# Peptides against a protein of PDB entry 2AKA: the designs that were tried, part 66

Target 1, 299 residues: chain A of PDB entry 2AKA
Amino acid sequence: MEDLIPLVNRLQDAFSAIGQNADLDLPQIAVVGGQSAGKSSVLENFVGRDFLPRGSGIVTRRPLVLQLVNSTTEYAEFLHCKGKKFTDFEEVRLEIEAETDRVTGTNKGISPVPINLRVYSPHVLNLTLVDLPGMTKVPVGDQPPDIEFQIRDMLMQFVTKENCLILAVSPANSDLANSDALKIAKEVDPQGQRTIGVITKLDLMDEGTDARDVLENKLLPLRRGYIGVVNRSQKDIDGKKDITAALAAERKFFLSHPSYRHLADRMGTPYLQKVLNQQLTNHIRDTLPGLRNKLQSQL

## One batch from the design tools (peptide; made by RFdiffusion4, then SolubleMPNN)

Design b2_p15_1_s1 (from b2_p15_1, 7 letters changed)
Fold by OpenDDE base, seed 3:
Structure b2_p15_1_s1 (fold): chain B 299 residues (1-299), chain A 15 residues (1-15)
Amino acid sequence: as target 1 above (299 residues)
Amino acid sequence: SAELLAKIDAIFEEF
């Protein structure tokens, strides 16, 4: 059986090329979370490279369709720049920034028009994610005063679709009951059928506190459960700490922590990547027959 | 629309 994720990637590319972003409910995973929730760090940890825009305020300003493809070689390609192979991931970051600014202008506005990025790597599993703008409550700099609502409306275009899985990214060092990611997921998926919880910043929790109840699926139950991860610190990112060393430190964190050691085999970035690959593959298998029938009925 | 449908059908025929 052909790998189902590459099949959906070809469908995504075909739909993006015609500007029909809205008409087909493709099986996909939308990544949602507040600003600074750790979304970009999770995605970069999957690739093992620094390639996403960084900065203060809204970093992701267009949907990023990130297509990870297991390959013997490491390079990136953009759908808007066919035939150009990027081997320097700093050039990938610069292209995301430039292509974002080309559409949104310099005023840090947002656009619902996706960027399609494919990353070939020996270090990835086949996985497609749609990175969405981080939810914010306060406009910064030249952002429009209604930016919160613009972001919300953009997220709703993805997460309301029945075939969309939701990767809800929440930091553990904040009140999880107030998580913007979990709130939006609960609004559009009341039964928790489509939502996967990711808990970041477990290493930044106050001494004597833990997220064990959340990770054990006891506080805010999701059918697909929760996976804890430990991202690089801002100091580690600025210091260009190797992601492989960070993944080893993450594993050590879970194994050594009294509250998490019993969960350690079901935690961390490598486990998250595996679970997402499996869940997306199964979800595609379940949804493709219905999608094919719908398309044939429109012919 | 017709060109899109043809591309989609071609992708599904490979399945």
Scores: peptide ipSAE 0.062, ipTM 0.717, DockQ to the pose 0.557
Fold by OpenDDE base, seed 2:
Structure b2_p15_1_s1 (fold): chain B 299 residues (1-299), chain A 15 residues (1-15)
Amino acid sequence: as target 1 above (299 residues)
Amino acid sequence: SAELLAKIDAIFEEF
């Protein structure tokens, strides 16, 4: 059972090598959310390293296929530079930026061509995620005026696929009825069968308010439910606050909060990692037989 | 395509 995610990673690498990335309905999890929803922080918290591009506006400008692999060693590898092992995660960040700029140029444009990053670590569960550009409504700088639609079209290439699970990342300090992540998920998954809700910024809610009804799956029901997380603040990220300390603070937050204490064992980043590993593994098991039959009929 | 199929089948046969 634990080997199904590495199996799909090998399939994904084989398909990426032949340029057929767009047409294959591989079992995967696409990560969707508005800009500043906390997507990058969730992914970095899984790795326990700062390695994603940061900044104002659209940070992710190409799909990032993030393959997490449990290993005795800690290093990263890119599919575009095979054989180079990265042990400095700042160099991983710089390589993502450089490889993004190589394809998109300096105008903060987007490209649908994925970056494939594999991270080996003793601290991760086997998990593959596709990080997608953050949804935006307002072009910034020299971005094209239709950037909102370009991002939407790019997201649709992933989230419309039947074997794509959707990790919908929404901030708790914003109206969830207005969540760009939940809107796009509802458009392509109206029955909430493929969507996993992540609620970030629970620590930034107004005093006397909570997201209990959402986290209890009572407000906007998803079959796969919601998981609350507490990420580092932008100030904590800029100050290089340790992720391990942040994960301990997240656990303390849920345990100490009157509205969330009863949910605390089903909340937080470590629980989210476990759930995503299990959800993806089960989804692979359920979809691989059908995928094999489709591939054999098309080739 | 045949080489890719063989690689895919080999990957599936490991499980």
Scores: peptide ipSAE 0.082, ipTM 0.736, DockQ to the pose 0.583
Fold by OpenDDE base, seed 1:
Structure b2_p15_1_s1 (fold): chain B 299 residues (1-299), chain A 15 residues (1-15)
Amino acid sequence: as target 1 above (299 residues)
Amino acid sequence: SAELLAKIDAIFEEF
């Protein structure tokens, strides 16, 4: 059975080449969350490489269509520089930054024009995610005063689409009722049909508190449920802690934690990746026939 | 639109 995710990737590339990126309701997963919610860390943990821009404030300033492809080889390719294979993931980071700055300029503004990045790796499942700018309330540098609304409007272009699944990334060490990710998801998906909750920073919760009720889907029910993950700390990142070692520590965290032990087989980055692959594959299977018919009817 | 549809159809024919 041919993997449906690579098929949609080819459709995405074809649409991107024609500049119609916003008009087609392709089956996809949009990643949403506040600044520092851990979105970029989740994506890097899937690849097992440090390759996303880092810093304070708004780091992701363009949508990043991240196409993960299981392969015997490890390299990255950008749609904007076809034929260049990146084997150094630091060069991938630099290219994302350069291509972002090329379009947005130096003012740290945002652009709705996607960057299309394909990563081939033996360590990934086939998965396509659209990383979106982090929601913020505070302009930084020369950002326009309305940057919060510009980000929100850009996110809405993706998450309002019926065939868009929403990966809502929320930190556990913040009030979930105040989660920017879950607020925007609830606005466009009030019945929680398209939303997958990711709870980060479970290791940074105050002593005597836990996110058990959230992870058990009891507090804010989503049809697709919640998956807890533990990302590297900033200290671990600065110390260049290996992602593989961090994934082992994540597994140990869930297994050893009294509140999460019973959920441990349904938690962590590897489980999240598997669930997203399965959910996206099923979603593509369910939506592509209708999309094909719609496209054929427009001829 | 026609070129897009041709590319889409070609992708679907490979399936």
Scores: peptide ipSAE 0.079, ipTM 0.728, DockQ to the pose 0.553
Fold by OpenDDE base, seed 4:
Structure b2_p15_1_s1 (fold): chain B 299 residues (1-299), chain A 15 residues (1-15)
Amino acid sequence: as target 1 above (299 residues)
Amino acid sequence: SAELLAKIDAIFEEF
């Protein structure tokens, strides 16, 4: 069976090269969630490296098209600097920051122009995600007063597309009924056909509380369901806790937790990665014939 | 652009 994800990656690169990123409804997964919902940690856990910008406020300020490619070698490449291989993921982080600042300036503004990053790794499945700016309500620093609306408008450019799947990232230690991710997903996908729920921070829930009903798809049903994950704590990140050790701790969390033990085989970052690969592959298979016809009609 | 179309067509021919 042909690797459909690499095929769409080539299409995505071709469209990015001509500046027409917004006009084609390519089968993709957009990652949405509030600020500090754990989006960046989920993506870094897929790669097994720290490589995304960190800090206070809005960290992701441009869409990041993250193309994960299973390979025997580990390195990253940017579409804007073809031929440069990054083996240090701190340099990848710095390049994202520099390329973001080059376009947005230093005022912590946003731009809808994607950064295209490809990561080759033996630890990844073929998977393409579009990381989007975290939803925020409060401008920080020199951000424009309307930054909330600018972010929402940017997100809407992606998540309104019919061929866009939505990875809605919500923290369990916050009111899930008020989740920014689930709200925006419900706005553009009222029937829950395109949305995959990710529940982070399950380890940070109040004692005697759990997200079992959410994870069992009973509270806010999504056709594609929910997957719980446990990310590294900020202390673990600052302490440079290895992601592999964190993934082992995540598995132990689900297996040991009374409310989640029965779900443990369908929870955690490795399972999420597998599900996303399968969902994206199937979605590409279903949508590519229609895309081909649309492209041929525009020629 | 004609170049984009050619690239797209080439990608779809491989499919």
Scores: peptide ipSAE 0.044, ipTM 0.697, DockQ to the pose 0.571

Design b2_p15_1_s2 (from b2_p15_1, 7 letters changed)
Fold by OpenDDE base, seed 4:
Structure b2_p15_1_s2 (fold): chain B 299 residues (1-299), chain A 15 residues (1-15)
Amino acid sequence: as target 1 above (299 residues)
Amino acid sequence: SPELLEKIDAIFEEF
């Protein structure tokens, strides 16, 4: 199988190096969702490491181009500090925070300038994701009162692109009809052709309620469907619960739950990672010939 | 830049 994802990663790195990030419709997956929807936990569960900034309010303040590469070794590299290999993922977290603050300052402002992070691991499939700021209505710190609109405008720069797939992350313990992720996806993808639904916090739903109709694609149909996941609780994160143990608990959750048992083989983080790898690979194959023709005509 | 075009073309030739 052609390594199409690494090919697009080389294109992304080449375009990032020349500052022309905004005009190229590269095949990619943008991750969208409200604050605390569980986006960062989904990404960390793919790597099996804690490495993303955490906290209250707006945590992701710049786009993070996360390039996962299957490898025999485990380390991370940033495009802005080439040749430095990070083997401590806490140092990766600190570098994301430092590089964010270098550009945005300490006021919790946002910037559209991406951070490019590549993670090599034996535990990942080849996958490239763009983590975007969480949608919010409440300014924090010295943020301007229009921060909601600034975040929306930033998201729209990615999700309006024809070759952008949308990973819409929604918590199950909130009204899914009011999901910020599903709303923005419906605005830019009204036919549900580019959107993949992720439903988090299934373990935090009220007793006697379930998200079965959503996961069965009956409530808000998406061509690419929905995948349920169970992330670590905040207590589990603070207690440094191992991600491998959390993935085993997720599998047990789906297998033991009366509403989800019949879906269990099409649920959970490992299945999500596999689906995203396959969908991105196929999407690259379909779009790359057209992208080549467009680049040759514009350059 | 001509260098960028050459890099892009080289990447697409591997496809």
Scores: peptide ipSAE 0.065, ipTM 0.730, DockQ to the pose 0.574
Fold by OpenDDE base, seed 1:
Parts: sequence; structure tokens; C-alpha cells
Structure b2_p15_1_s2 (fold): chain B 299 residues (1-299), chain A 15 residues (1-15)
Amino acid sequence: as target 1 above (299 residues)
Amino acid sequence: SPELLEKIDAIFEEF
């Protein structure tokens, strides 16, 4: 069953090489959310490495096709620099920044042209995600005044596709009615068929408040439900807190919290990774026959 | 392109 994700990865690579990535409705998961919603932290927690650009404002400025592949060895490869194996994940971060700047220039603009990154690791399940720029309302620095609309238009190119699943990342310490992720998901998936909710920052909620009703799928029902996660704090990141230790702390958080204890086996980053692997595998199985027929008729 | 089809077919034939 896990072999279907590598198959789609090879299709993605083949289509990327011809510049047609935007036009093909490949089965994929697009990651959407506001700036600082915790998208990059969720992806890094899957790998167990710090490798994504960090900073203030719009950090992700190009779509990042992140292909996680279970392997006996740990290394990364970019489609734009074939044959170079990265074993230092800091070099992976620097390459993402350099390749982003090469295309967008100095003005911190955005580009719809994906970066394709494959990570081989014994610590990952087979999973492909498209990390998208964080939604923002306020241009920063030399960003175009219409940057909000440019980001939205870029996101819409992915999330409007029928075979695109949506990983909607929303922080718990903000009003969910105002969640940029859930708003865009509802616009393109009004029946909640393609959307998986991720609730971050559960550890940053005010005392006496909880996201239980959200996580129990009672407030804003999604067919695919919600999964709560606890990411490292900015202090933990700056202090270089190990991701493995953070995952243990996340498990402890859910098990010890009165509102979440009963959900603890269906929460946390390891469970999210498993669910996404299964969801993507099943989605590929359901969509590939139709995709093959379309490709054979058009090509 | 025919070349793309061949690549796609080759990918599908491996599975």
C-alpha cells in the first residue's frame, strides 16, 4: 500500500521537469494556514529535523513539494540539483532559501514555481505534502502591496484541484471563526470532504479554555476530522530543544490534560503522520485510475 | 508530448 506514494512522487517529478506542475490534478496534500500557524513546525516534526526557512513575515515564498520517503538512510535531495545528497539539514534549509531567492529576487516576492525536496529517513512514513506560503494581510518590507492576493491566488491554484486534499493548519490560541486555513478550505471544499484539520498551539490556550469541541469535530465538522498537535515553542526552537523530546512532551500533554486525555490516542504528530500516510495512500488508490485514463486521452 | 507519455507509462508499468 505504501508504494502508491512513491509512484505519485515520480509522476510529480516528471511533470515538474516539463514545467506543467500547475495544470495537473495529481493526488496531493496542500498545507494551508496563516503566517505563524505552525505549518513549518508540523513538517519539521515529521522529519525530526530543523530544515525549513525561519523568520518574520512570509518565510515560505514558493510551494515546497516535500516528499518524505521511508529509507534505511537519512539524506535529502532536490530536483533542481540532481545528484547532490544533503546529510546536513542546515544545508537543506540554506538551499531552500538560496533557490527561493534565485527565482523571486531580492524583493521577497512569491513564485508559484515549486521547489521539489525529497527526504529519505528511517523515521518517516511515506508522505508527500505541498507546503504553501502562509496567508497574510499585511505586506512587510519590500513585499508588493497586493501580496495577500498573490498568496491567495497561489493557494487557489492548488486547493481548487479536485484531487487536492487540504491540510488546514489553525492555531488553537486564535478564534477558529477567523482561521485563514478553515476559511480558504470552506471556500473550495464547502462540504468538508477534502479537508483535514490540524489544531496547533493547544499548549498556548488561556487557562480554563480548551479546543475539545473542535477536536471532537463538533464545532466545525470536517469529514476527515481534526488532529491536535503540540509544536515546540519559539523558546524551545531557539534553545535547540530536540524534536524527539518535543514529541514525548506532546504525548505527555495530551495524556495529562483533562480535556484531551480521552482523545490522546488520536492526537499528536506521530498519529497525524500515520493518518496522512493512510489518507494519501487511499486517495491515490481512488484517483489514479481516473488520472491514468485522463493522461492516456490527453497525451 | 510523446516523451512525457512514455515516461508516465513507464512509471505506471512498474506498479
Scores: peptide ipSAE 0.113, ipTM 0.759, DockQ to the pose 0.599
Fold by OpenDDE base, seed 2:
Structure b2_p15_1_s2 (fold): chain B 299 residues (1-299), chain A 15 residues (1-15)
Amino acid sequence: as target 1 above (299 residues)
Amino acid sequence: SPELLEKIDAIFEEF
């Protein structure tokens, strides 16, 4: 039996060819979180490459449909640039920036029009994620004064769909009760059935504090639980710290931390990737029969 | 389009 994630990727590609008018509730994982919550860093850690736009404020300004495909070769392809294989991930970053600017202009506005990026790699599991713009309250530069509401509206177009799983990314060094990711998830998934919690920046918590109760699913219970991760610091990124070395440091962090050692086998980026692959696969299996019936009635 | 429907059906038959 073919992997269900590549099967849904073919459906996504077929529907993307018709344009956004296919209001199809495809099984997917939407990534939500505040600005600088670490969403893009989690995605880069899955690939093991620096390839996403970086900067201050709203960096992701269009939905990025990221299709990870396990392969013997490493390259990227864009749906808007068919036939071009990118082997330099810096060129991938530049193409995302250029394609974003072509649609949004230079005003740092947002657009609901997705960028579709497929990454083939021997280092990834099959996984499709939709990276969404980071929630913000403060417009910066030439951003429209209502940018907060524009981002919220865009996120709602994804996370309100019944077949959408929500990857809620929250930093541990901020009050979790104030997490923009968990707030929006609770609004559209009040019973926590579709939400997976990711806790970033566990290494940046104040001495004598920890997120143990969160990671043990005791503070704000989600049916699908929480997974802690440690991303590279901005200093590590600027210093060109290798992602593989960062993943080894993440493993060491969980194993050596008194509050997290007992959870270490259910924490970190590699475990998150595995869980997301499994959960998406199961979710596809459960939803595709119903989706087929809906499509046959509409087409 | 009929062509799209056929393509979608073919994908679902592989499931």
Scores: peptide ipSAE 0.116, ipTM 0.767, DockQ to the pose 0.496
Fold by OpenDDE base, seed 3:
Structure b2_p15_1_s2 (fold): chain B 299 residues (1-299), chain A 15 residues (1-15)
Amino acid sequence: as target 1 above (299 residues)
Amino acid sequence: SPELLEKIDAIFEEF
């Protein structure tokens, strides 16, 4: 069976090159969540590298189309910088920041124009994700007072598409009923057909509390269920703690926790990556015939 | 563009 994710990547690159991204409902996964929900940490844990912008407030200010490709070599390429191979992931971070600032300026504004980044690695499964700006209610610095609505409108351009899967990232140490990610997902996917729940910060819950009912899909049922993950702490990120060591600690967390031990084989970053690869592959298989017919009728 | 159509069709013919 042909690897369908690279096929959609070629379509995505072709459409990005012509600027007509708005009219095409390509099978993809949009990553949504509040600020500091742990979205960037989940994506970096898939790659095993620090490469995303960091900071307070709105960090992701443009959609980042992250195309992970399993390869014998490790390097990154940008669609806007053809022929340049990045082997230093700090240079990848700097290029994202520079390309963001080139379009948005220095006012920390947002733009709906995607950045297309492909990462080749022996440590990844084939997977394409669209990292979206974190939902916020409070403007920071020189941000426009309506930044909340600008972010919402940007997210809606992706998550309203029928072929868009939604990776809803929510922290466990916050009220899940108030999760911005699950609210927006329920608004555009009321039947829970397109939404995958990710629960972060399970290690930061108060003693005597747990997210068992959430992870067992009993509290807010999603057809595609929930996957818990444990990301590095901000201290661990600042200290450049090895992601491989963090993944081992995550596995140990689930196995040792009384409330999660029975779920441990269906939790953690490696399981999430596998599930997303499988779900995206199946989703592509189901949607591509209809997309082909639509394209042939419109072009 | 006709060139884009051909490229899209070529990608879909691999499917």
Scores: peptide ipSAE 0.085, ipTM 0.739, DockQ to the pose 0.623

Design b2_p15_1_s3 (from b2_p15_1, 6 letters changed)
Fold by OpenDDE base, seed 2:
Structure b2_p15_1_s3 (fold): chain B 299 residues (1-299), chain A 15 residues (1-15)
Amino acid sequence: as target 1 above (299 residues)
Amino acid sequence: SAELLAQIDAIFDEF
């Protein structure tokens, strides 16, 4: 039996070649959250490399279809520049920035046209994620005044699809009742059937506070539950702190924290990767037969 | 195109 995630990647590539990417309800995981919620840091922690654009405001400005493939070699390739292998992940970051600017221009606008990036690595599980622009209420620089609504409309093109799972990324150091990720997830998935909660910044909570009730799925229940993670701080990123060392520190955080120690084996980035791989694989198995029938009826 | 459909069907037949 071929791995189902690579099979769907081949379908995604075939559909991308005909320009129908936006209309197909392929089984996928869309990553949603407010600006600075930690979405890009979670994705980089999966790869173990710094490769995503960084900065203030809206950093992700196009959907990034990130296809992780377990391989004996480490390299990246883009669908828009076939045959070019990237081994320097700074060059991957620069290519994302250049390809974003080619379509959006210099005004820091957004585009619904995906960037398709495949990363081969011995350090990843097979996993496909769609990183989406961070929700914001405040335009920055030359952004259009309606940028909030443009982002929301773009996100809705993905998260309204029945075969789309939602990775809702929320920071623990902010009021979760006001989480942009959980709000949009609740709008399109009111019963919490398609939503996986990720809680970031657990290490940045006020002293004497914790997210235990959220992580135990008792406060805002999701069928697929919540997973806590600890990302590198901006200071750690600027200081080029190694991601492997950060993952070890994350494990230590959960094991040593009185409120989280009992959850530690169901927390952290490595557990999140495993859960997402399993959930996506199962979701593909459940949805592909129906998708095949739908496609055959439209052709 | 008929070729793309055949490719999609071939991918689904591997499932």
Scores: peptide ipSAE 0.107, ipTM 0.753, DockQ to the pose 0.619
Fold by OpenDDE base, seed 4:
Structure b2_p15_1_s3 (fold): chain B 299 residues (1-299), chain A 15 residues (1-15)
Amino acid sequence: as target 1 above (299 residues)
Amino acid sequence: SAELLAQIDAIFDEF
């Protein structure tokens, strides 16, 4: 079963090489969420490394096809620089920034052209995610005044595809009814068939409040449900708190919290990785025969 | 391209 994700990765790479990335409805998971929703932290927690751009405003400015591959070795490779192995994840971050700037220029614009990053690690499950720019309402700095619409249009290119699963990342410390992630997911998946909810910042909720009803799938039902996670705080990131220690703290959070203890085995980053691997694998199995037939009919 | 098609076919033949 684990071999289906690498198979689709090879298809993704082949299509990326010909510039047809947008035309094929490959089975994939698109990651969507508002700015500062915790998307980058979720992805970094999967890898166990800090490697995504950070900063004020829109940090992800190109789609990042993140291909996680379970391996005995730890390194990263970019499709745009084949044969270069990155073992320093800070260099991975710098390469993402440089490659983004090369295409978008210095004006912090966006481009729909994906960056393809493969990460080999003993700490990952086979999993492919497409990290998308964070939804914003306000242009910052030198961003085009229509940047919100440009981001939305870019997201729609991915999330409207029938074979695209949607990882909707929403912070718990904000009104979930106004979640940009859940809103866009509901627009393109009104029945909640393709959407997986991720609730971040559960540790930052006001005293006496909890997201139990959301996590129990009672408030805004998704067929694929919700998974709560606890990311490192900005203070923890700045303090270089190890991700492994953060994952242990996340587990402790769920186990110790009165509202979440009963859900603890179905919460947290490691469980999310497992669910995403399983969901993607099953989705690939279900969709690949149809894709094969479609491709054969177009040739 | 014919090369892409051959690659795609080869990938699908492994499925």
Scores: peptide ipSAE 0.056, ipTM 0.717, DockQ to the pose 0.614
Fold by OpenDDE base, seed 1:
Structure b2_p15_1_s3 (fold): chain B 299 residues (1-299), chain A 15 residues (1-15)
Amino acid sequence: as target 1 above (299 residues)
Amino acid sequence: SAELLAQIDAIFDEF
């Protein structure tokens, strides 16, 4: 069976080339979460590389269509600079920053125009994600006072689409009832049909508290459930802790934790990647026939 | 649009 994710990637690239990315309900996964929810860390953990912009405030300022492709080689390429292969992931980070600044200017504003990044790696499953700007309530620097609403409107362009799955990233060390990610997901997916919950920062919860009821899908039920992950701490990132070592520590965390041990085989970044690959593949299979018919009817 | 549709059809014909 041909891998359906690369097929949709070619469709995404074709539509991106004509500027119509916003109008097509392509089967995709949009990543949503508040600032510092751990979205970028989840994506970097899939690749096993540090390659996303870092900093305080709004870091992701354009949608990033991240196409992960399982390959024997490791390199990245951008749709906006075809033919350039990036083997240094620091250069990938710099290119994202430069291409963001080229469109948004120096004011740290946002743009709805996607950046399309493809990463080939032997360490990834085929997976396409749209990383979206982190939800914020506080403008920083020269950001417009309505930046919260601009981000929300940008997210809504993706998550309102019926063929969009929603990866809702929420930190466990914050009240889940106040999760910006789950709030926006519930607004557009009130029955929880398209939403996958990711719970980060499980290692940063107060002693004597746990997210067991959330992870068991008992508190805020989603049809697609919740997956807990443990990202590198800021100290680990600053210390350049290897992502592979962090993934081993994540596995150890779930296995050793009394509240999570029974869930450990259904938790962690590798399991999340597998689930997302499977869910996206199935979602593509279910949606492509209808998309084909719609496109043919517009001819 | 026609070129895009041809590309789309070619992509779908591979499936």
Scores: peptide ipSAE 0.093, ipTM 0.741, DockQ to the pose 0.598
Fold by OpenDDE base, seed 5:
Structure b2_p15_1_s3 (fold): chain B 299 residues (1-299), chain A 15 residues (1-15)
Amino acid sequence: as target 1 above (299 residues)
Amino acid sequence: SAELLAQIDAIFDEF
């Protein structure tokens, strides 16, 4: 059975080369959430490498099309610098920063022009995600005062597409009913058909509180459900705590937590990665015939 | 371009 995700990656690359017309509705997963919700940490945990820009405020300032490809080798490639293989993921981070700054300038503005990054790794499942700028209400630096709306408009370009799945990332230590991720998801997917909930920061909840009802899909039901994850703390990131050790700690967290132990096999980053791979594969299978017909009719 | 269309068709033919 040919891997459908790599097939769609080739389509994405081909369409990116001609300029993504806003009319292309390729099966993809858009990652949405507020600033500091843990989106980038989830993506880094999939790769097992630190490779995304770090900082305060809006870190992701361009859409990052992250194509994960299971391979015997570990390296990254950018569509904008074809033929260069990156084996140092710090260089990958620097390239993302440089390419972002090249387009947005030093003002920390945003651009809708995607960065296309492919990561080959033995540690990943085939998965394509679009990391989107974090929703924010507060401009930083020389950002325009309407940056909140610019981000929302950018997100809407992705999440309004019928073939776009939505990975809604919400921190558990905040009011989930007020989650920016779940709000935008509900706006464009009112039936909860395209949305997968990710709950981060479960380890940072107040003592005597838990997100059990959310994770059991009882509070804000999504057809595709919720998956809890535990990311590295900022201190762990700054201390260069190994992602493998963090994933082991995440597993231990779920297994040892009274409220989550019964869910532990359906929680954590490895399970999330598996679910996303399966969901995307199935979604491609269901949507690609219709896309073929649409493309053929436009030619 | 005709080449891109051929590439797209080839990708879809693999599906």
Scores: peptide ipSAE 0.111, ipTM 0.763, DockQ to the pose 0.641

